# Peptides against a protein of PDB entry 3PUK, part 12

Target 1, 227 residues: chain A of PDB entry 3PUK
Amino acid sequence: ERGLKSVVWRKIKTAVFDDCRKEGEWKIMLLDEFTTKLLSSCCKMTDLLEEGITVIENIYKNREPVRQMKALYFISPTPKSVDCFLRDFGSKSEKKYKAAYIYFTDFCPDSLFNKIKASCSKSIRRCKEINISFIPQESQVYTLDVPDAFYYCYSPDPSNASRKEVVMEAMAEQIVTVCATLDENPGVRYKSKPLDNASKLAQLVEKKLEDYYKIDEKGLIKGKTQS

## One batch from the design tools (peptide)

Design b1_p12_1_s1 (made by RFdiffusion4, then SolubleMPNN; from b1_p12_1, 5 letters changed)
Fold by OpenDDE base, seed 1:
Structure b1_p12_1_s1 (fold): chain B 227 residues (1-227), chain A 12 residues (1-12)
Amino acid sequence: as target 1 above (227 residues)
Amino acid sequence: SFHGSYDKYFPP
């Protein structure tokens, strides 16, 4: 497959699977709602088998222990997903797996990380943040994972103005992750609608892109790319 | 900003 789906898969393969790969070792992989959708959009079960994943489990479900196997947690940095992880490793006597590798799809708040560190540090072999918080749909199309985005952005109720700003910020952050994944710094274009949501979002994206590329891993300021 | 890797907190 070509396009955005392939780029996303390549990034996951490099950032997650290659990072924790050990020859001859199989892992159980734990997914949440977002990462289930993400992987389903860009790979097949056969691809995961090739990466050393024997079985996929939903982190939200009660699962039987497999104490001889290491677990790969590919999850969102949310209280819900983190709490489920902590249930798997929070007690010495109740460890479901041999050890854990954790990969977050976005920035993990210090409060959540500190909770993990305090509870189960001895069980963790890897903990990393990757920058993928969107779902690829087509070669050049993606879907944002922002709850209630439509409701707040198009609400006629002025009391929702503060919530609208929060939603716009979240959408802008996810758009920047797409650009980072594609290694692009595009010019932003939009069509104005009656509520001018597109203009506000465009401004937020431009600002965040500038900030991101100023502080990139290479310490280089990237010029604008043609998109 | 991303922390990136937390390996320093989880030694082998």
Scores: peptide ipSAE 0.337, ipTM 0.887, DockQ to the pose 0.526
Fold by OpenDDE base, seed 3:
Structure b1_p12_1_s1 (fold): chain B 227 residues (1-227), chain A 12 residues (1-12)
Amino acid sequence: as target 1 above (227 residues)
Amino acid sequence: SFHGSYDKYFPP
């Protein structure tokens, strides 16, 4: 069995590094909080060097311009990360890098994408969404990145019901991302807890899996795999 | 749903 870490690395290599690879070209790679954790979990700096990355920079920090080099942005589609990108390329006179390749870890909202198009279109050489929104820990274990998940899921306050639903939706989406990465359409199983959180999450995952695997990339219906 | 590639919005 291929460990989850190796599967995630293989996906990133194929979807990101192979996609923007140019012979003899080195890039600066910009990471946010999530992608820093993601890459740290599944690769080493030596692996990134082999893929043509010379330097890794934090997108949130002030950085010195390297105007002769192209930048690879591997970031989450959040307002914070997008705003940092816009600061790098928003001014014609103040561009930090020669050009940008952007790979989002999830679906980018139209509002954010439109903001990029309006401000930085001439600087972008590649822009893609890749479906990787989880952190691999062990061969069969992963961590979800959903802020305030514990607080809202276990809140006794009825006023938090709407926020709980949003959190559950985000968790379900990340679980489906794991399944997609592993190329699996499993049956969902859960243990009931005092709170119906596990049942609700399982139902959301099942629904999302059905939607995702209705038609595969080749236009074929994928059958349910036994787990 | 994913858009996938946005290359159509950017010149080569």
Scores: peptide ipSAE 0.346, ipTM 0.891, DockQ to the pose 0.535
Fold by OpenDDE base, seed 4:
Structure b1_p12_1_s1 (fold): chain B 227 residues (1-227), chain A 12 residues (1-12)
Amino acid sequence: as target 1 above (227 residues)
Amino acid sequence: SFHGSYDKYFPP
């Protein structure tokens, strides 16, 4: 099926599974709330088995150590997920797994990364950021992982203006991850009424797209495509 | 902006 789901899966396969693949090695994969939804949207358990994943565990749950196995953390760069990771490897005597491969779904704030580096550096084999911060629903539809986005974007309370801006920035960033995943630089269309939120979001997306493609991995500035 | 890979901090 040629759709967003297949593109997302292909990207994850290339950026995560192929990147940490070792012949004959099985890994435990740790997922958070977002990545659970993400993988559920674009693959099956059988697909993960083919990629060398023996079992999937929820990072938020208390888990028994499997010290002989390496762990693949495919997680969002959030304090909650990072803290759970740190609990797995923070104690020298109580490491839950043999080693860790970490793949973040978005850029990791320096504060979080520094915390990881300070406490778990010897346990980490790989640590990368992947630009996938959306969930594909269908071939051309996705959902965003922005908490309270609806509430703040549509709040009539002026006191929420600052939070609304933060939410819109996060949404814009995630939309850019879709574009990056699809390797597209779309023209943004929006319906502005009844609120100006759509126009503001469109402007943010356009700006972020420009920034992204100026510094993209390929160094290729793509022309604006019709969306 | 994305840092990309942190391999320099975690050598094999």
Scores: peptide ipSAE 0.345, ipTM 0.892, DockQ to the pose 0.551
Fold by OpenDDE base, seed 5:
Structure b1_p12_1_s1 (fold): chain B 227 residues (1-227), chain A 12 residues (1-12)
Amino acid sequence: as target 1 above (227 residues)
Amino acid sequence: SFHGSYDKYFPP
């Protein structure tokens, strides 16, 4: 019984730690709010030490420079996290670390990427997107990180309709990342609700799953799995 | 929608 936590950890190990591993090299790892929760859900500090992480730091906090060490940024592709990264490398005098490896938990908008490229390209050794935008709870349980999802999805105010659609799309995207992490293309099941939010979300998930597997690097369209 | 790797934009 490989729980979702173990699958998530394995993916992070392969996509992040193995990808930037250098023999004998220790890194400082920078986390944001989401990735702190993510890692805390699927690993221990000892696991991170085994992967060559000496210290974990909060990207949002002021930190002392450790200019001789490279930094591993495992962060969400948000303006807040990116801005904190940029502050670490924005000027030669303010450079906190020797170099950066950046791994985004999701698709990074071009606007954010362009800011990174324009300001600190020389400091970056790796920059990749991975698709882990959920928190594993149990073997078959995960939580989504979509701000104000409850508020907008259940708001009776019609003025929130547009925002509700955006929220549902974000939720659908995160569900697809779960499927990608599990290497599954599930048949989506849901309980109908009076507001039909579940049906709408299911449709979005199905569409995004199709899109994902069509463009999957493996070039294999997987059949629907039972889940 | 994923770019995947941005390695081509950064020095090795």
Scores: peptide ipSAE 0.341, ipTM 0.888, DockQ to the pose 0.597

Design b1_p12_1_s2 (made by RFdiffusion4, then SolubleMPNN; from b1_p12_1 with Y2F S4G L6Y)
Fold by OpenDDE base, seed 1:
Structure b1_p12_1_s2 (fold): chain B 227 residues (1-227), chain A 12 residues (1-12)
Amino acid sequence: as target 1 above (227 residues)
Amino acid sequence: SFHGSYDHYFPS
């Protein structure tokens, strides 16, 4: 496959699978709703087998223990997913797997991280944040994972104005993660509509891009790229 | 901002 899907897969391979790879070792992988969609969009089960994943399980479901296997958690930093993880490792008697590797798809709030640290620190071998919170659809197309985005953005009810702003912020953050994944700092273009949502979103994206590229991983300021 | 890695909080 070519385009955005390949870029996303390459990023996951480097940031997640290569990071926790052990020669000859198989892992069970736990996914949530978002990461299930994400991996389904950019890879096949055969690809995961090549990366040392023997089986994929849904983190939300009650699962039988496999105490001799290490577990790879590729999940969103949400209370729901974190709570499911904690059920797997929260007590010595209830430990479902040998150890855990955790990779969050986005920034993990300190409150959630502290909860993990307090409950099961001895079971964790890796814990990292990766910057990928979107679903690639086509070579140059992606879908944002923002609940109720359509409803709030197009709501005629003025009482939803505050919620609309929150949704716009979340959308802008995810767009920036796409740019980061592609290693691009594009100029933002939009087409105005009656509610001017596109203009507001564009402004948020531009601001966040500027902030993100002020200090990159190499400590360099990146110039605008042609897109 | 991203923390990146939390490995320093956990046993190697």
Scores: peptide ipSAE 0.325, ipTM 0.877, DockQ to the pose 0.558
Fold by OpenDDE base, seed 4:
Structure b1_p12_1_s2 (fold): chain B 227 residues (1-227), chain A 12 residues (1-12)
Amino acid sequence: as target 1 above (227 residues)
Amino acid sequence: SFHGSYDHYFPS
C-alpha cells in the first residue's frame, strides 16, 4: 500500500517508535480515542509488537499499575487525555508505570503542558509534538477529528458563527497536518455552493500552509503543487 | 505553532 495509510504509519514509526526505542525494552502503549482510530487505520497489532509494544491500553480506562514497565503515551493534546495521564503519574507514591514517553498528535497548549510539567516532570523521558491530526480512510481520503464539525459548519443559526470559525480553524489545521505528513504544499480546490464554508476553509488552509512551510521541519519552502 | 520537542524540560 503506497497510499496515505502507509505514509501515516511511516511517520508514526519514525516520529514515535524509532524515537523512543530502546533495545530489549517493551513498553505499554496508552491510546486515546483519536489515536486508537489512527493506529487502527494504518497498522496491525503485529506491527505494534514489532515496534516493542507489549500491550495497548485505553488511557480513559482505569488500569492496574505495571510499575516495572515504561509507558508510551500516544495521545491527543486534550484536557481529557492529559488528565488521564496525570492520574497515572500525578501521585509520587502511586505511579502506574516506571516512566512516560509522551507524543502528542498536535501542538500542545501551554496550559496543558505546564500542568504536566508541574506535576509529572520527573516521570517523563520524552515529550514531543507530532503533526498528525487526521485519520486515513483510504489511499487519498482522510477524516478529521473535529467534534461537532458537521453541526456547526452547516448550522443556519447565526449564533453559531463563532463556533463555526473555531471548527473551521481546527479543520484547516488538521488538513495542514495531512500536507505535512505527505510533504506536500497543495493548491486547494473547493466547491463553494451552497455555503461559503468551503471557500473560507480553503483560505484558512492556504494561510496555514504558508505559515507552516515558512518554518517547516526542514526549513524548506516548497512550491505550490496541484492537488 | 508546534513546539516540537520538550526534552529540555525533562531529564534524559
Scores: peptide ipSAE 0.324, ipTM 0.877, DockQ to the pose 0.605
Fold by OpenDDE base, seed 3:
Structure b1_p12_1_s2 (fold): chain B 227 residues (1-227), chain A 12 residues (1-12)
Amino acid sequence: as target 1 above (227 residues)
Amino acid sequence: SFHGSYDHYFPS
């Protein structure tokens, strides 16, 4: 069995580094909070050097311009990360880098993408969505990044019901991302808990898996794998 | 659903 960390690294290498590779070119890579954790979990700095990354920078911090170098943005599609990108390229002030390659870890909302198009289109060389929204821990263990998940899932306050549904949806999406990364369409199993959270989550995952694997990248129907 | 690549919006 391939370790989840190696699978995730291979996915990033193929989807990001191989996609924007240019012979002899070094890039600055910009990370946000999530992608910092993601890369830290599945690679070393030496691995990034081999992929043509000379420096890693935090997108949230004030950074000195390096106008002669291109920047690789590996970021989550959030308002905070997008706003930081826009500050690098979207103002009347001088651009911080020569050009940008953008890889989002998830689906980018149209509202955010439209802001990018309106402000920074001339600076962008590549822009893609890749489906990696989880942190690998062990060979078969991963961490979900869903803020306030525990609070809303276990809240006795009925006013939090809507937020609970949003959290469950986010969790289900991240689980499907794991399955997609592993190229698996598993049967969903769960153990019942007092609040039926596991059952609700399982149903959401199953539905999303069905939608995702209706047609593969080659236009073929993927069968369900047993797990 | 994913858009995948946005490269068509940013011609080289």
Scores: peptide ipSAE 0.332, ipTM 0.879, DockQ to the pose 0.499
Fold by OpenDDE base, seed 5:
Structure b1_p12_1_s2 (fold): chain B 227 residues (1-227), chain A 12 residues (1-12)
Amino acid sequence: as target 1 above (227 residues)
Amino acid sequence: SFHGSYDHYFPS
């Protein structure tokens, strides 16, 4: 099937599963709240089994050690998810799995990465950032995961102005990840609102798209697509 | 902004 869900799945398959695939090896996959929603939106458990995932575990929950198996962490680069990972590998005695493959759904802040590097570098086999920070709904529909976006964007309280900007930047970043996933550089379209949030967001998206494609791994600046 | 891969930090 064609659509955003299939594109997302294909990207995850290529960027995550193919990247860490070893013949005959099964892994435990650790998911957080976001990646649980993400995978549930674009694949079935049978698909994950085909990719060598034997069990899916919630990273936030207490889990029994399976020390003979390697773990695939497909998680968001948040303090909460990273802290849970660190608890799994923080000490030799508490090491829950044989080794870790880490794939972040977005840019990982240096502060979080440094914590990982300092505490459990010997346990990590792979650590990569991928750019999937959205949930596909339909072929042309996706949702963003930005906490309190509605609250801050529509808050009449001027004290929230700074936070509103941060939220809009986060939203813009996620939209860019959609574009990157679709390999598109769209001409941004929006409906103007009284608060001009849509215009501001559009400008941020356009700027971030430009920045992304300037530094794209392909080294190619793509022309604008229609979307 | 993406680091991409951190593999060079983890030789094993």
Scores: peptide ipSAE 0.324, ipTM 0.875, DockQ to the pose 0.560

Design b1_p12_1_s3 (made by RFdiffusion4, then SolubleMPNN; from b1_p12_1, 6 letters changed)
Fold by OpenDDE base, seed 1:
Structure b1_p12_1_s3 (fold): chain B 227 residues (1-227), chain A 12 residues (1-12)
Amino acid sequence: as target 1 above (227 residues)
Amino acid sequence: SFHGSRDDFFPK
């Protein structure tokens, strides 16, 4: 595919599949709700087969053990997904797979990470955090995975003001992941509406971009790009 | 937030 979908696929291929690739080895891949949507938006099953994935399973389901195979967990850093992972590796007798490779779609909170470390560290061969928390729709269009975003952002009820701020923060974080994926630091533009939600969101995005690109992976300060 | 590898916390 062209555009943003291709960029997202290339990022996943490099950050996840190439990172854990072993010649001649097949893996079972475990997905949650978000990563199912993500992969469905930017690849086909044939693409995954080429990357050494034999079977895709839903992490939320009670699955039969395949103890001779390693598992690739591509999941969001949520309590629900982490708890499902822990059920697969929480004890020696309950191990469903030979070993685990874990790739989170975003920063994993220390509380969740410590829970994993305490329970099943011996089973983990890789644990990485990647920066992809959005769904590509078209060549230059994406959607955000922020629950109830529409409801809170457009609510006339002043009691929802605090929740509106939390939602906008989450949206801004996901927009920054798009910029990181595209390797861009764009100037932010928006259209004002009566509730001025776009202006507030733009300010949050601008601030987060400044923080993110303060120092890159090579220790270099990045300037603004034109987009 | 920082994104990267946490491999140092697990056996190789």
Scores: peptide ipSAE 0.170, ipTM 0.787, DockQ to the pose 0.529
Fold by OpenDDE base, seed 4:
Formats: C-alpha cells, sequence, structure tokens
Structure b1_p12_1_s3 (fold): chain B 227 residues (1-227), chain A 12 residues (1-12)
C-alpha cells in the first residue's frame, strides 16, 4: 500500500523545509491546530530537528520573543492563524522573531494576504501556498479539517442548506489536495444513500480536480485513474 | 486548488 503519511512528509519536506533551508541556520517553527495534527501524523520530532527546527511553538499561545531567530510559520490560511502571526510581527518594536517564512497549507484568500502585506511585509522572507489540507490517518485514509462537517451535511434542517454547501466545497477542496499530494486524478466513486451528499461532493471534487490540473504547477493534465 | 509563491510581494 502507498504510505500516505510518507508521501505527505515528503511533500512537506520538499515544499517547506528544503525551500527555506539555510546552511547552519536553525528556525523556530510555529504551528496551528491543523498543522500540529498534520505533522504529528507524518513525522517525529527528530525528523524536524533534522530539518533545522530547534523548537516548535503553538501560534495561538503567547510566546516570548526570540528576536535573534527566524521563524517558520507552517499554518492554515485562517483568520485566527493569520491574526496570531500579525501579533508576532505587526509592531516594529515588538517583533518576536528576526524574520518569517510563511507556508500556508492552502490558498490564502486575498483579504488575509493583503492584511499581512499591509502590516509586516518587511519581515517576510518567504510566503508560499502549498496544497496539504488533510491529515493522513492510515496508509490510504485521511481526515478532513472542516469544522462541523457532519452536522451541516446531515442536518435535516433546510436552513442549513447554505452552510452545507460551504462545507461541501471545503471538503471537496481538501480531497483535491490529497489528489494533488498523491499526484493522482482519480475517478470518483460514491454511495448516494440516504442523502445526495455523496453525489454532490463527487461532482465538486471532479470539477475541482479538473480546474486544478488545468492550472497546476507542472501543467500536466492527467487522465482519470481508478480509485 | 492553487499552488504558488507570493514572494514577489515582499522584499527579498
Amino acid sequence: as target 1 above (227 residues)
Amino acid sequence: SFHGSRDDFFPK
């Protein structure tokens, strides 16, 4: 079986750690809730040490400044995580770290990105978006980070229809990141009972996959593979 | 989904 965990780790290593590596330089790594779970699922602390990470800090917690060290932010593109980042660098006199390398686990909305630019552009040495918004649980199993997904998707209340759609979109996007990570364009299969959620999700995934491979970094359009 | 670098927006 393909080790999804190993694939994810390899992706993170190449996209994040190798990208910002400097000889002899150690960094503090800042994680949010999602990336903490993500890294915990696919690596050990010793692996991070080998990648030049001296300590890991939770971005949500109050932290003492370490002004002589650069920080690697591996975070989700959420208002909460971005706000915490901004607290670290938003004030010239109160910068917690020497500089920042930012790696988002997904596309960062322009609203958040603009907020970062306006506040702390001079502190940023790198800002990349990678597509890893899932947590590998097993060799071929992953979980999605979509709050209240079960509640909204299976709510009998019609008033939740709009939120259900948002959740479905988020789930579809995260599934596409799995495909991107695995470099696969799968044929989507689903069971549609008792609700049509699976069918809707499948359609969303297929659409997003098509869009992704049309505009991917490699420009490679892959045919559907059996999944 | 989108992959990309936004380094062009920040001083090098």
Scores: peptide ipSAE 0.149, ipTM 0.776, DockQ to the pose 0.527
Fold by OpenDDE base, seed 5:
Structure b1_p12_1_s3 (fold): chain B 227 residues (1-227), chain A 12 residues (1-12)
Amino acid sequence: as target 1 above (227 residues)
Amino acid sequence: SFHGSRDDFFPK
């Protein structure tokens, strides 16, 4: 099956597991809420074992140290997930693992990155952004992870206007990650509504697509694809 | 809004 799930798995395999692969080495993998859902949607535990993951742990939970093993952090670039990471490596006495490989699902703000750099740079072996911030559902279906998106987008309260824009931007960013994952630069299609949310989102997506492909890893600007 | 790899910021 060549659905979106397989594409997502292939990207994770290439961008994360192949990237940090060492022969004969097992790692602990730390997941947050989003990446737990993400991996659950596109792989099995057996797949992770094949990629050298001995156990998966919830980054939010208290965990016993396994100081002889390296840790693979596949997490969202959020303050909560980063803070949990910092607790694992913030001090020598509190160091839970031998070293860390960090893979963020999306752009990590400089503020969060600087916190990591300042606290535990010596423990970091890799730090990458892999640009997957959506959940694959079916072959052509994905779900965005934007909290309260519905609430703000459809709220009649004018005080939510600023937050609505932030939410729309976050949604657009996640849609771009889908496009990046599929290696596509789609022509955006939408149905207009009285609130014009779809049009606004489309405009944001178009803009962000342009920005992404201007600075993509391949340095290639692709033409519009059908979507 | 995408840096890709930040490995250069950490010791080798």
Scores: peptide ipSAE 0.173, ipTM 0.789, DockQ to the pose 0.624
Fold by OpenDDE base, seed 3:
Structure b1_p12_1_s3 (fold): chain B 227 residues (1-227), chain A 12 residues (1-12)
Amino acid sequence: as target 1 above (227 residues)
Amino acid sequence: SFHGSRDDFFPK
C-alpha cells in the first residue's frame, strides 16, 4: 500500500508541476503557511528541483522582485494569501515576477476569484483548484488545518453555535479532500462523545462525499469502497 | 463547489 504521503506527492506532481512544466524553464514557487507544511510533509527540496523549482519563497514576506522569472503560487484560497498575491501583481507598482501560475489547495470563493480577475488577469497563465486541504503524517493519518476548531467545537457558550457549524463544515470538507485524493468512498464510522460532535461531523462528511462522487469529472457514481 | 481549471477566464 502506498503511504498517504506518496499519494499526496503524486497528486501534486500531476496536478501542479506536470501541468505547468515547460522544458528548460525554472520557476519561483510561492507558498503560504499551509502549503509549506503540506510540501514539507511529502517531499524534499531535491524533489522540487527536479520539478523545475529554483527557490521557494514565503508569500507573506516582503520579497525582492525577480521580474524575468515566472512564479508558481501554490497557496490556500484565503484572503490573506490572495492579498499577498495581489500585492505582487495587482497594484500600479511594478510586478514582482514575469507571470503567475496559481494553484489553490481548495475551492476559491467567487469573491476572491473575482478580485483576482479584476486586478491582474493579464499576469495569470494558469489558475486551478486542486482540492488538497490536509497534511499527511502517516500511511493513514492526517491532520486538519481548521483554526480554532477545538475552541468552538467544545465551547459551552451557546452563542458559538453558528461558529461551531462553520468549523465542522470546514473539517468535513478537508476530510473529503483526503478521500478524493485516495480515490475512496469510505463508510464513515465514529465514536460518540458527550457533545455529539463526532456524529455531526460524520453526517457532514457523508453528505459531502455523496455530492462529490455524484458530480465527479468522469460522471461516475462510485459505491462504497470501505465498510 | 469545485471548478477545477479556471484558465478560460484569463488571456492565453
Scores: peptide ipSAE 0.168, ipTM 0.788, DockQ to the pose 0.570

